Peptides against a protein of PDB entry 3WG5. Designs and how they scored, part 168

Target 1, 218 residues: chain A of PDB entry 3WG5
Amino acid sequence: LAKNIVYVAQIKGQITSYTYDQFDRYITIAEQDNAEAIIIELDTPGGRADAMMNIVQRIQQSKIPVIIYVYPPGASAASAGTYIALGSHLIAMAPGTSIGACRPILGYSQNGSIIEAPPKITNYFIAYIKSLAQESGRNATIAEEFITKDLSLTPEEALKYGVIEVVARDINELLKKSNGMKTKIPVNGRYVTLNFTNVEVRYLAPSFKDKLISYITD
Target 2, 218 residues: chain A of PDB entry 3WG5 as posed
Amino acid sequence: LAKNIVYVAQIKGQITSYTYDQFDRYITIAEQDNAEAIIIELDTPGGRADAMMNIVQRIQQSKIPVIIYVYPPGASAASAGTYIALGSHLIAMAPGTSIGACRPILGYSQNGSIIEAPPAITNYFIAYIKSLAQESGRNATIAEEFITKDLSLTPEEALKYGVIEVVARDINELLKKSNGMKTKIPVNGRYVTLNFTNVEVRYLAPSFKDKLISYITD

## One batch from the design tools (peptide; made by RFdiffusion4, then SolubleMPNN)

Design b2_p19_6_s4 (from b2_p19_6, 14 letters changed)
Fold by OpenDDE base, seed 3:
Structure b2_p19_6_s4 (fold): chain B 218 residues (1-218), chain C 218 residues (1-218), chain A 19 residues (1-19)
Amino acid sequence: as target 1 above (218 residues)
Amino acid sequence: as target 1 above (218 residues)
Amino acid sequence: KVPAKGVELDTGLSPSSRP
């Protein structure tokens, strides 16, 4: 019996146009092989809102389930990372990770101070993040508070509040716990029940370009 | 007589947080050596507005004149690049370059279509780009039209309309034409008259990280 | 439709501010 393939890829660092290319490449590989899912090990402090929105759209157009896994311990799905997670088919977090802090900013002043987003932009992203939460059946009130209070949550809190679906220490525990779960958003217009009973895990290596970008962003 | 130093550095590709680091590094080197100016050879399709705003702020806090030079032929100061240019002490363009197309977007949809900015954000950037133009004594009406009409200009048009200060084929012509010009914004609170009569041109090499990022963005 | 050409969703955790 042909083993179901689950791909695992790492996306680390700031969310940029290049991060979109990484998501697109990794998801495309997994789609080509008709994988059961792709797990993206995400560690990001945030990044571009444009790249984020493109990534969310790329995930939502995926032919396979895209699981965002905030990993390893110490990693975050901060700011843009939270939006990406909320736009995904399933969110998992490792113990010792964080999610949230979604308040949009204009950037940093030269003194390192945050340049605040005007209410117009903040309100847009409140509406956007709430839509992502609502579409995925996740806690839209907490999603709003990720902005309005710049709230950050532990995995246990995020699970408790219905922001995420799984807390898992590693890929094996993630696969075990998420087995039989329905995707929180549709895949090709249908909510898919995940089947991780007899899977082969394949790790995707970053491209040479991916390695260089990661090396530069670190 | 100690020769006045003019630094020249290249910034190519998308405007990101790393581009901010490049600007900061290059300007800092030139500040440390009390350079007469730094010329940034800019070629960008645009990028992050946060990074752009940070870069503008970094330029405006520079202890030395920062000249944005849209170079080489075929280069652009598109979108974020235009804002950076408008925030600088002097703008030059090589023949065959372009400036403008400043309409803010949310990003690209998966089909490559531009996700339009809501009026709220468009209006914010209209106000911002107009402020940059007004503060620098440049054509604020055209700056607005860079957004409202997504206008792009040739160097000759941009000069004619009072958006830029110099059209130059190379660094030598730029130095010759900009000699005796006043900066369009203050340096340390004062408008500086450029003196390029007896200068040594020093090219800053990209760091190893800079080279890697450039290689990745190309 | 936020002109995200201009919007950062970053926590300000520069790589340098990661503990």
Scores: peptide ipSAE 0.046, ipTM 0.311, DockQ to the pose 0.171; fails the geometry check
Fold by OpenDDE base, seed 4:
Structure b2_p19_6_s4 (fold): chain B 218 residues (1-218), chain C 218 residues (1-218), chain A 19 residues (1-19)
Amino acid sequence: as target 1 above (218 residues)
Amino acid sequence: as target 1 above (218 residues)
Amino acid sequence: KVPAKGVELDTGLSPSSRP
């Protein structure tokens, strides 16, 4: 019996146009091989909202399930990372990770202080993050509070409140726990039941370009 | 006689994937209308090198001349902005603007300090910026020094050293001064002589998405 | 080819707006 393939790739650092290129490359490789899914090990403090929106769109256009896995322990899906997670087919977190803190900012001043986004932008992202949560059947109230309260959650809290689907220590536990789960958003217009029985895990290495980016963004 | 159209669009803030989308959208609109040129009023502190390279490539693929205009007074084409300018068909600057400071960095540490790029990356961008200057018949020595010395130039200096082609106070002066100039790089494989006699200036407004992005990146 | 992915060509003045 031909083993189903699950791709695993790591995306670490700030969410940028380069991060989009990484997502696009990784998902494209997994699509070309008709993988059962791709798992993106995500560790990000956040980043650019434009890149985030493009990444979410790319995930939504994926021909295969895209699982965001906040990994390893100590990692975060902060800010833009939370949006990306909420835009994905399944969210998992490792113990000792975090998700949330989604308030949009205009950046940092020269003194390192946050430049606040005007209410118009904040309200736009409130609507956007709520839509991602609603479309995925996740907790839209908490999604709003990720912005309005700068809420950050533990994996256990995020699971409890219906923000994420899995808490797992490693890829093997993730595959085991997510086996038989339905995707939280459609894959090519259909909710897919994940089949992680008899899978081969293939790790995608960052391209030379991706390594350069992570080196530049980390 | 049908007026030649010149599009003018503003791109302000950090160079990101959203900035690429803005460039692509603006240039595409101007291409669809067979504009004589598009002028991009650029004000940027810099940004992402990947987005920058994609923008440069998009400019080089343009079916119409793309003029980078560092505008208004007080604006800069800093870092990534300089590369974009050097990749364009014509560079103009308003009085009181700046260009240069092109040393690549890996970003900012949590304390706001610059994370230095390794020599391999710096050398790559030295080669890249020199190639842009050489291909456009601009000062490749100064282009290198934009990196190696973090050199920044005034409009008058940039003109003097052959980095830019025009110093102009406004769009009307830019059109007047650049009328009859040849593009510094080919348009569809040919150097184009700009014809700004009897032109209609059309301002492109940022899309709602672009406004959101600039709001998020500014 | 060192693809310049993630190189910030930034003067430090870029307000990094982050969601």
Scores: peptide ipSAE 0.028, ipTM 0.236, DockQ to the pose 0.124; fails the geometry check
Fold by OpenDDE base, seed 2:
Structure b2_p19_6_s4 (fold): chain B 218 residues (1-218), chain C 218 residues (1-218), chain A 19 residues (1-19)
Amino acid sequence: as target 1 above (218 residues)
Amino acid sequence: as target 1 above (218 residues)
Amino acid sequence: KVPAKGVELDTGLSPSSRP
């Protein structure tokens, strides 16, 4: 019996238009090979909202399930990373990771203080993050609090509060725990049950361009 | 005698694809009105290299002179901002601003330490920043040192070392000092002498989209 | 505590870590 393929790719650093290109490339490869899913190991402090929105859209347009895995221990899906995770088919976190802190800011003042976004913008992102949570059947109240309270959660808290679906130490445990789970959002208009029973894990490396751009953007 | 128009626009925060859209919009408006120039008040800690390269290209394709003005005091043209400045027709800085710190990084380690770019990437950006300096008749050695030494300069140092053309406290002083200067790169294939003798200063506000994106990206 | 860098919508080159 031919093993289904699960791709694993890593996205690290700030979320940018290059990060979009990475997501698009990774997902496209996995789509072309009709993979059972792609797991994206995410470690981000945040990034650009446009890139984030584009990434969310790309994930939601994916022909295969996209799993966001906050990994390794010490990693975060902070800010834009939380939005991306909430836009995905399944969220997993490793122990010792975090998710949240989604408060939009206009930037940093000359003194390094955060310039708060005007209420109009904050409210836009509240509405947006809540929509992602709702569409994915995740906790919209907590999603709002990621902004309004600048809330950050542990994996255990995020699981408990219904923000994420899986806490896993490694890819093997992730596959084991997510096996038989349904995607939180539809794939090609349908909720998919993940089958990780007899899968080959295939790691995708960042392209030279990805490495270059990540380097430039980091 | 109809006054020539000089546009002034502000770009603040991280350099991103949205920042490209802002540059493009601002320059397009000024081009459409056949302005004498556009001054972009820049305050950035850096940003995406792709967006940076696109912005540099957009500036170099401008039908009018684009002046990068590191403003206000306390502002910086750090990292990507330095590249953008070096790609422009004229650089000005206000007292108490900085330029430089162009070291490409792969990102931050889990411990917050910089992950250095592999030499291949660093060398690419060294070559690129040196090309911008050379094409603009600016100090290519210092441009390299912005990377190799993570060098940052004061306005006085940058002026002294031939990285920038003008130190000015405000728009009026900038216009006064830059009046009669030649662009450091060609406009429509020709070096242009700036004429600020009888100009109307017209301020461009960020669009709602620009504000939103800046907010999303800040 | 990782400073809650807000949505550093920073696609950008990481700010120079001033020590």
Scores: peptide ipSAE 0.022, ipTM 0.268, DockQ to the pose 0.201; fails the geometry check
Fold by OpenDDE base, seed 1:
Structure b2_p19_6_s4 (fold): chain B 218 residues (1-218), chain C 218 residues (1-218), chain A 19 residues (1-19)
Amino acid sequence: as target 1 above (218 residues)
Amino acid sequence: as target 1 above (218 residues)
Amino acid sequence: KVPAKGVELDTGLSPSSRP
């Protein structure tokens, strides 16, 4: 029996234009192989809003399900990472991870203080994050509070509040728990039922370029 | 009968990228020798959040149990040290030590006053520390109060409140008391029962680099 | 479109945050 393939790739660090290139490359490889899904192990403190929006679009244009997995323990889908997760076909979190803290900022002052975004920008992202939550059938009220209250949640809280779909310790548990789940957004215009009963897990390594840029941004 | 090996290493001072290298080196040595566990004698006032998070991840990725031991008397697992402890497989404290005071800061002003972190950062770390506590089956309410109230606890209080697992005066008492305990988080996806009935204790010395950097940062 | 250019969705967990 031909095994369905699930790709696993890691995206770690700040969300930038380079992070977009990573998402695009990983998803494209998985699409080319007609994978059952790609799991993106995400660990991000956030990053650029423009890159985030492009990543969300790339995920939503995917020909295969894109599962955002906040992993490993101690990782976060913080700020931009939360938007990316909310834009994905399924969200999983490992125990000991976090999601939220989505208030847009203009940057940091010389003293390290946050430069707050004007109400116009804040309200734009409130609408945007609510739209992502609503479209995916996730908790739009909590999504709004990720901005308005700078809320951050544990996996257990995020699951309880209907922000995420799965809490899993590892890829095997993730595959087991998400097997038979429907994607929270369409794939090629259809909600897909995930089939992880007979899958081969293939890990995608970062490219040389990926490694180099990660090294430079750390 | 082949004696199980327990490694003991000391990590003292501020949590930095170099401290990560120390943790990584020590854990790697213990993993290579298939040790029953490594005990990290920790004494830290805190340090960098990024380094702390990387250390937590490295501990959680360990192939062997990592025991954080706040030692000697007078030592602390302060701030970043508390996060590291909460991310570990077992926490022990010596009498006369402390744990807590986990409020994130942006640094110190020229007058030595604390620059408070904005709510976004504070809330992120609240979620993070609660996740660590919840994952390890430790007191998440106290973990939150380590931030919100800058709470610090004695070993007796920390044990009473379910923050830590062992109070021990020395390595021998630690091994005796923790023998037969399960790790508070999985090792390679499984909760491990510690076996300290027939162990050889091996001390890891700081590397030359470790000594040099410790000398520079003091 | 509100230019998302120059907007950061970062927690500031850059190296400067000290817990």
Scores: peptide ipSAE 0.042, ipTM 0.336, DockQ to the pose 0.089; fails the geometry check

Design b2_p19_7_s1 (from b2_p19_7, 9 letters changed)
Fold by OpenDDE base, seed 3:
Structure b2_p19_7_s1 (fold): chain B 218 residues (1-218), chain C 218 residues (1-218), chain A 19 residues (1-19)
Amino acid sequence: as target 1 above (218 residues)
Amino acid sequence: as target 1 above (218 residues)
Amino acid sequence: PEVVGIEPISFEDKPALPA
């Protein structure tokens, strides 16, 4: 019997336009093969808001479910990573990971201090992150507090507060727990029930270009 | 007689994934209308190498000529902006602008000092920038020196050394000087002779999103 | 509305939370 394919790819480091290319490439490969889903193992301290918004849009335009998995233990979906997660079809976290801390900044001063974003920018991202949470049926109040309080959550807290859907130690546990779940956002205008009963896991390696840029941006 | 359309759009600030979206949106609009060309008024201090590489790829995939115009006076095509320019169908600069300073860095330390890229990264970008210069029939030695010496050039120097094709004060002078020039890279596998004899200039405004991110990132 | 801007909207590169 032909197995449904689940792709798994790693995205590590700062969220940039190359991170967008990684997402686009990985999702496109999985779309071409009509995969049941793609799992993105995400480990990011944050990055560019623009890249983040494009990644969210690319996920929302995906022809297949995109699962964000904060992995391995010690990884983060910090800042931009939280927005990406909230824009995805399903969020999972490994124990010992974190999510949140979403306050926008303009950058760093020459002394490494944060340059604060003006209120109009902060308010835009509050509205944006709340919209992502609302559209995905996730906790919009906590999403706002990721900005206003710079809140970070454990996987257990994030699950408890309805920010994420799964806590899983590995891909096998993730597939097992998410089997039969509905996507939190639609795929091609419809909510999909995930079917991980009989799947083949295929890992996508970063391209040479992907490896190079990840190495530069880390 | 139906005029050929030339689109003009401004891209200002750091090169990010949203810069990619700006390029993609602007080029797509111009492609849809079968424009004679699009002129991108570029003012950037640099930015993300990944965004830059995607922008270069998007320009190379353009169905129409993409002209990078370093404008207004005081603007730069610094760092990532130089790579983008070298990947384009034609480069113009206004008097009082600059191009170059392309040494890759990993980022800034907490004290604002540059974190140096390892030799393997620097060597990759040397090969990359030289490739862009060679493919476009531009000065590959100077392109290398943009990295190895962190060299910056005036418009007059850049023209003299064969890095750029046009020095122009405004869009009208640019159109006048570039009329009849061949693109430095192919469009759909063919070098195009620019025809600006009877054109309508159409300005593309940034979207609300474009304005917001430009404002955050400025 | 899609955000098109070019300059760094950086989100805070937060230090990894202690395990």
Scores: peptide ipSAE 0.020, ipTM 0.253, DockQ to the pose 0.212; fails the geometry check
Fold by OpenDDE base, seed 1:
Structure b2_p19_7_s1 (fold): chain B 218 residues (1-218), chain C 218 residues (1-218), chain A 19 residues (1-19)
Amino acid sequence: as target 1 above (218 residues)
Amino acid sequence: as target 1 above (218 residues)
Amino acid sequence: PEVVGIEPISFEDKPALPA
């Protein structure tokens, strides 16, 4: 019996156009191999909204389930990372991680202070994040509060509030807990039941380019 | 029995004079083939008001129904995109999309701050967006609030408030749900009942020029 | 927390104000 493949890849650092290229490359590899899923180990403080929206689209266009896993302990899916997670087929978090703080900003001033987004932009992202939550059957009220209250949650809180689906210490626990779960959004128009009973885990290494650019943007 | 043709085309990115050329080209192709409709998969953050008004006119002059579909999930019909949608024969949204945030601006300052439009311009666009909503039998109060409150809506909210007509996950669901609906504005002076019972879907690819300019404007 | 650097959603909703 052909083993179902699960890919695991890491995406770390700021969300940029290069982060989109990483997502696209990783998902494309997993699609080509007809993997059961890809798990993206995500650790991000945030980043560009344009890149984030493109990443969300790329995930939603995936031919296979994309699991966002906030990992390792100490990692976050902050700001843009929360949107990416909410746009995905399943969210997991490791203990000791965080999610939220989604309030949009225009950038940083010369003195490092936040330049606040005008109401037009804030309201756009409120609608956007609520739509991602609603589409995925996740807590849209909390998704809104990630913006309006700058709210950040622990894995236990996020699970309790129905923002995420799994708390897992490692990939093995994630696979075990998510086995038999349905994707929170469709894959090719269908909600997929995950099958992790006989899987081969394949780690995708960052390309040399991915490493170099993560190094330049950190 | 000759199959009714439905064209599907994508328009993504900022609304510019080039976006007008895309709309014109796509609609013209569908008109020439006497298509039952054209579906425009729209994903835009906004753009130029002049180009938007020209696009609205081009849609309203169409010899066939023009369906604006905010697609894929994660897409938006923000700002200018909302006006375009409100000027169309039918609006659909995918789950996970947004519409609204229509407040006009003069542009961005050197520091990235919004240059606010004077009351004269704001009031012009309030009247304009209300007229589009009223003409299409859509919610003119919410259309006004897209400007006055910088309001953005989810697909479910937009449907609930009577801003849009359909929430659909994909083209097949859109065709199924919109089959037998009347256009919200006339086609050649008549409200058309959409017939999607035996349709051939034809995808129009972006021209090389369309791709290049989307790439330059992103 | 490096917030969503919304680089301008260039709402280049420049109403072309006629000069």
Scores: peptide ipSAE 0.039, ipTM 0.258, DockQ to the pose 0.109; fails the geometry check
Fold by OpenDDE base, seed 2:
Formats: sequence, structure tokens, C-alpha cells
Structure b2_p19_7_s1 (fold): chain B 218 residues (1-218), chain C 218 residues (1-218), chain A 19 residues (1-19)
Amino acid sequence: as target 1 above (218 residues)
Amino acid sequence: as target 1 above (218 residues)
Amino acid sequence: PEVVGIEPISFEDKPALPA
């Protein structure tokens, strides 16, 4: 039986292979406890495309709904964070956050200049981000423009354009607004109706490894 | 029933979250086919500690033996590659390869200079690399010196010091020499005796994603 | 030899597929 439990965990900083470990650990804990959902409070400037794709895959393989919540105010789901959000079961944003700016780069040169991705790579990620949007019933045109125009949106714009599902100030408002919503992608092959009536909220703390590597990545 | 199949796949370049995906994909394919083992031909200068730790964990969770083979001649299992090797069920090296140089860094400054890791981080990875060596019955003193002295070894030295199990020129010699060896760590809680008598060798090619991201990471 | 960068290979805010 699903417990009336919602896990909440924070992922902050650059999207790396360590960010994958954080996602995997958090989702695994929530899966083991048969949680109704896990909410990931996301604040990322972006990061590695490879880590991002793995995180998206891990979310898609989750036995429970994974809600990406761009939080707190001032946070972003920039670049790789947008892909992760679009790969998730539900996207929420707090007022004063942002989403978008998804143009791929090859990296940084020794002088800190951006090495531009060749058209083949840019086109691959256009196709990929559009697929995430389409699979989740979100705005695929805006998803493309996150790359082609390096577009960034406010929560209100993202909601208006059908990129996200909820604007919420805090976890309580998020749970209230998302109660009765269907997941935008399936959980174990089925679209789940979220039930946040009388749920226990459990906060997951970063592990020692999380703190150490986050401290090194900050 | 285990099929008399050994998978062989290549992982080359920096250890990243994409390298994790490659490991996961390759091991998963070999697990699904009940392979006797998978051999990963590894050539890496190093990379991310977070990705490395995830790869080690993925290897340790494998349902089949994962053999790290530092190959071809001129290849290395440097830095993160050494940790991955030490986390594996068997390590082999080709003549003319190297292993070691495991000193953690925080990263590179804007001018390309190394940002040194604080003593707490260095000590964490000393403890971690020693644990990998101890758990696999390999030389924990040399594992520590891979960090404290930034030590690099030849295959012959690594074998002599009990860091690795096999020196082999090619896959055929590797299979011949490792036949009848026990895994250095358990597979599903049991030490496995490798049986490479009359095995079919199956090469795994990089996926399109693998090629694209490897092309971007090269 | 790329050392175990515990720092993010700081791929800044954009999906840097590292070169």
C-alpha cells in the first residue's frame, strides 16, 4: 500500500554525476517507503548533459512520482535543470525562479570562453528536449526555443505556455495545488493521480558524501 | 543458466556522468544475457570523483563479474580510472599501460591551474581508495600512495605489488590467464570463479548517444 | 592526467557536453 508520505529533498548546484547519485539515493529511499511522491527542490545553473540524461532516465524509471520544484525564490532550473524538469512527473516553480537557457556547448576553453557545440549536437538536444516535452504533454515549441533562442521564462510564463504545471510559494501550497493532478509521464507504465490529502512530509537530508562533494562543487 | 558469453566493451576518455551511463548500459546488457563476465577496455586520464563513485557502486551492484582491462597499449587507468579498477571484480592491464595518480583536486582555476583539495577531502579519498583495495584483497598501502605520492605504476609493478590480477596483451590472453580466477569482490554476495573455457566473445559497440557525447567530450 | 576532479568540472549553466 502506498503510504501517505511525501519525501522532500534538495538538489542544488551544477548537474554532475554526483547530482545523479543524489537523485538516485533520494528516489530509492522514497521508492522503498512506497511514498506517494518525492519532491526535489531544484536550484541549478545547469551542468553536464550526460549527467542530465542519466537523471532524466532515473526519474523515468522511478517507481513513484518525482516532482521537480524550482525552489527557493531566486533559484533556477537553468540549462540541464530544464531538461530534468521536463523529464519529471510534475514541474512546480516558486515565484521569483526561472527555467530555460538550454543551448548546449562543448565546454569551456582554457581561457574560460565557451566552445560552441556543432550544429549536429545542437540539433540532437533540440530533438531530445522536444521529445521530453512531447512525452510529458508540455510545450515542445518553447522547449525548442530554450535552445534556439536560449529562452528563459518566469514561473508565470512557464505555466502560461504549458511548460510547467504548478506555481507555488512553498511545499504546502505545492501539495495543495498538485493534489488530484495526474503525472505528466507514467509511473511504472501508468499515469498516477497525486493524492496529497493528509500526507506526512519527510525531509531527506544530504548524506555525508553529498555534503562533502557539494562542498567541493560549490 | 549462465551462457558461455563474455561481453567486451570500450570506455575511453574522461570519467564523467556519461561514462556512468556507458558502464550501466554495458553491464545491463551483459546481465540480461546472463554473461559469464563483461570486460571493459578502459583508457582514461581520470575525471570526476562523483561519477567514479557511481561507477564503482554500479560495478559492485552488478549481477555478473566486471573485469577492468586497461587497454590498448598506451592506455591508462589514471586517477578516477584507478578507483574504478579497484572497485571491480578483476583488474587486467596490457603491457605499456599505466595505473595510479589518484590525488584529488577541487578542479581547475580560470587560468587552468589546479585548485588543490583541502586535507579533509584528500583524507576522505585516501580512506575510500584504501577501502576499495581492502575489500578486493588488493594492496591498500599502494592504493594510499596513489594519492599521497601521486604514484603511477606499470602493469608489471601493479601485478608485483598486488594491485592488479592479470597482465595480458589481448582479450584472448586475458581470458586464458583469468580462467579459473575468483572475483576479487563478490557478485550478488558470492565470489565467482571465472570460467572462460569455450566462451563466445561479444563486442558491445557504443550507442549513438555514446558516440555523440564521446565526440563532444573528446 | 585528469586528477579525480571532485570539483565539478564546472560545466557552467549550459548543458556543456565537455570537449
Scores: peptide ipSAE 0.017, ipTM 0.244, DockQ to the pose 0.158; fails the geometry check
Fold by OpenDDE base, seed 5:
Structure b2_p19_7_s1 (fold): chain B 218 residues (1-218), chain C 218 residues (1-218), chain A 19 residues (1-19)
Amino acid sequence: as target 1 above (218 residues)
Amino acid sequence: as target 1 above (218 residues)
Amino acid sequence: PEVVGIEPISFEDKPALPA
């Protein structure tokens, strides 16, 4: 029996290898405790495409539902963060957050200008992001426009267009609104109905390693 | 009982998110079949630091021994490949291969010149690579010099300096030489003695997705 | 190895381990 426990953890900053380690650690703890779900409070300007795809795969392999929550107000799931969200079992956003801007680039020049990705790479990520949207029953047209138009959405727009499932101000409102929802992708081969009735919320702190790495990537 | 089966798979090219997906898929197949080990034939010029660290973590979480084999002759475990090797349960190299050159960079400029990493990042990867070497009982001084001197080693040098465990020409010689060796890191919390007596070798092919991604990253 | 990133983030701050 899943315990009536929901884990909550924060992932903030650039999507890197260290972000994968954080996702993996947090999900593993929640899996080992047979939690009902884990909520990842995500605030990212984006990051590396490789780390992003690894994180998506780690979420898809989770033995429990992984909810991406773009939080707090002022946070974003920009670029790589959007892909991670689209790869998750449920997406929520707080008011005053954003999602989108997913165009791949090769990097930045010494003057801070964007180095454009070749069409081959851009087309790959279009196909990839559309796949994530389709697999999760989310808006694949908007997912493509996150790249082709570098589109960014508000929580209200993202909900309206069927990119996300919940707009919530805090964890308690998120639990209330998502109670009884089905996961947008399978958990262990089955769509799970979330049960957040009388759950204990457990906050996971960053490890010493996570803190050190965050300090190094800042 | 572990079956007398050893899986062998190839990972070639840049270390990316897709390389993590390949590692994860291959290790998962071997875990599900309760294989004695998996051998990953590695040929990489390097890649992304984030994907590398994710791959290292996935190897460390493996329920079976993961052997990195720098193969075929002419292959390298350069840069990110060296970190992956140092994170594995056993390292082997074929004659005519190389390992090392681990200095982190921020990328390449439009003219193909290297953009140097700041000291903060370089120092982090020095600490990280030394940790991998120490945890695996491998030469941490040489691991540091893979960054600070951008050192590359032959199989014979790497063996001599205690960076790797085996020099082998092919899979059969690798199995013969590594039979009875202990893993350099734990498998499920225990050091495992490899038993390659009368093993069946099973080759894993790249998935359609792996082939498509390899084609896109080339 | 071209560090493929996704906008709007600077890849300059992201360590690559090149060939």
Scores: peptide ipSAE 0.040, ipTM 0.275, DockQ to the pose 0.088; fails the geometry check

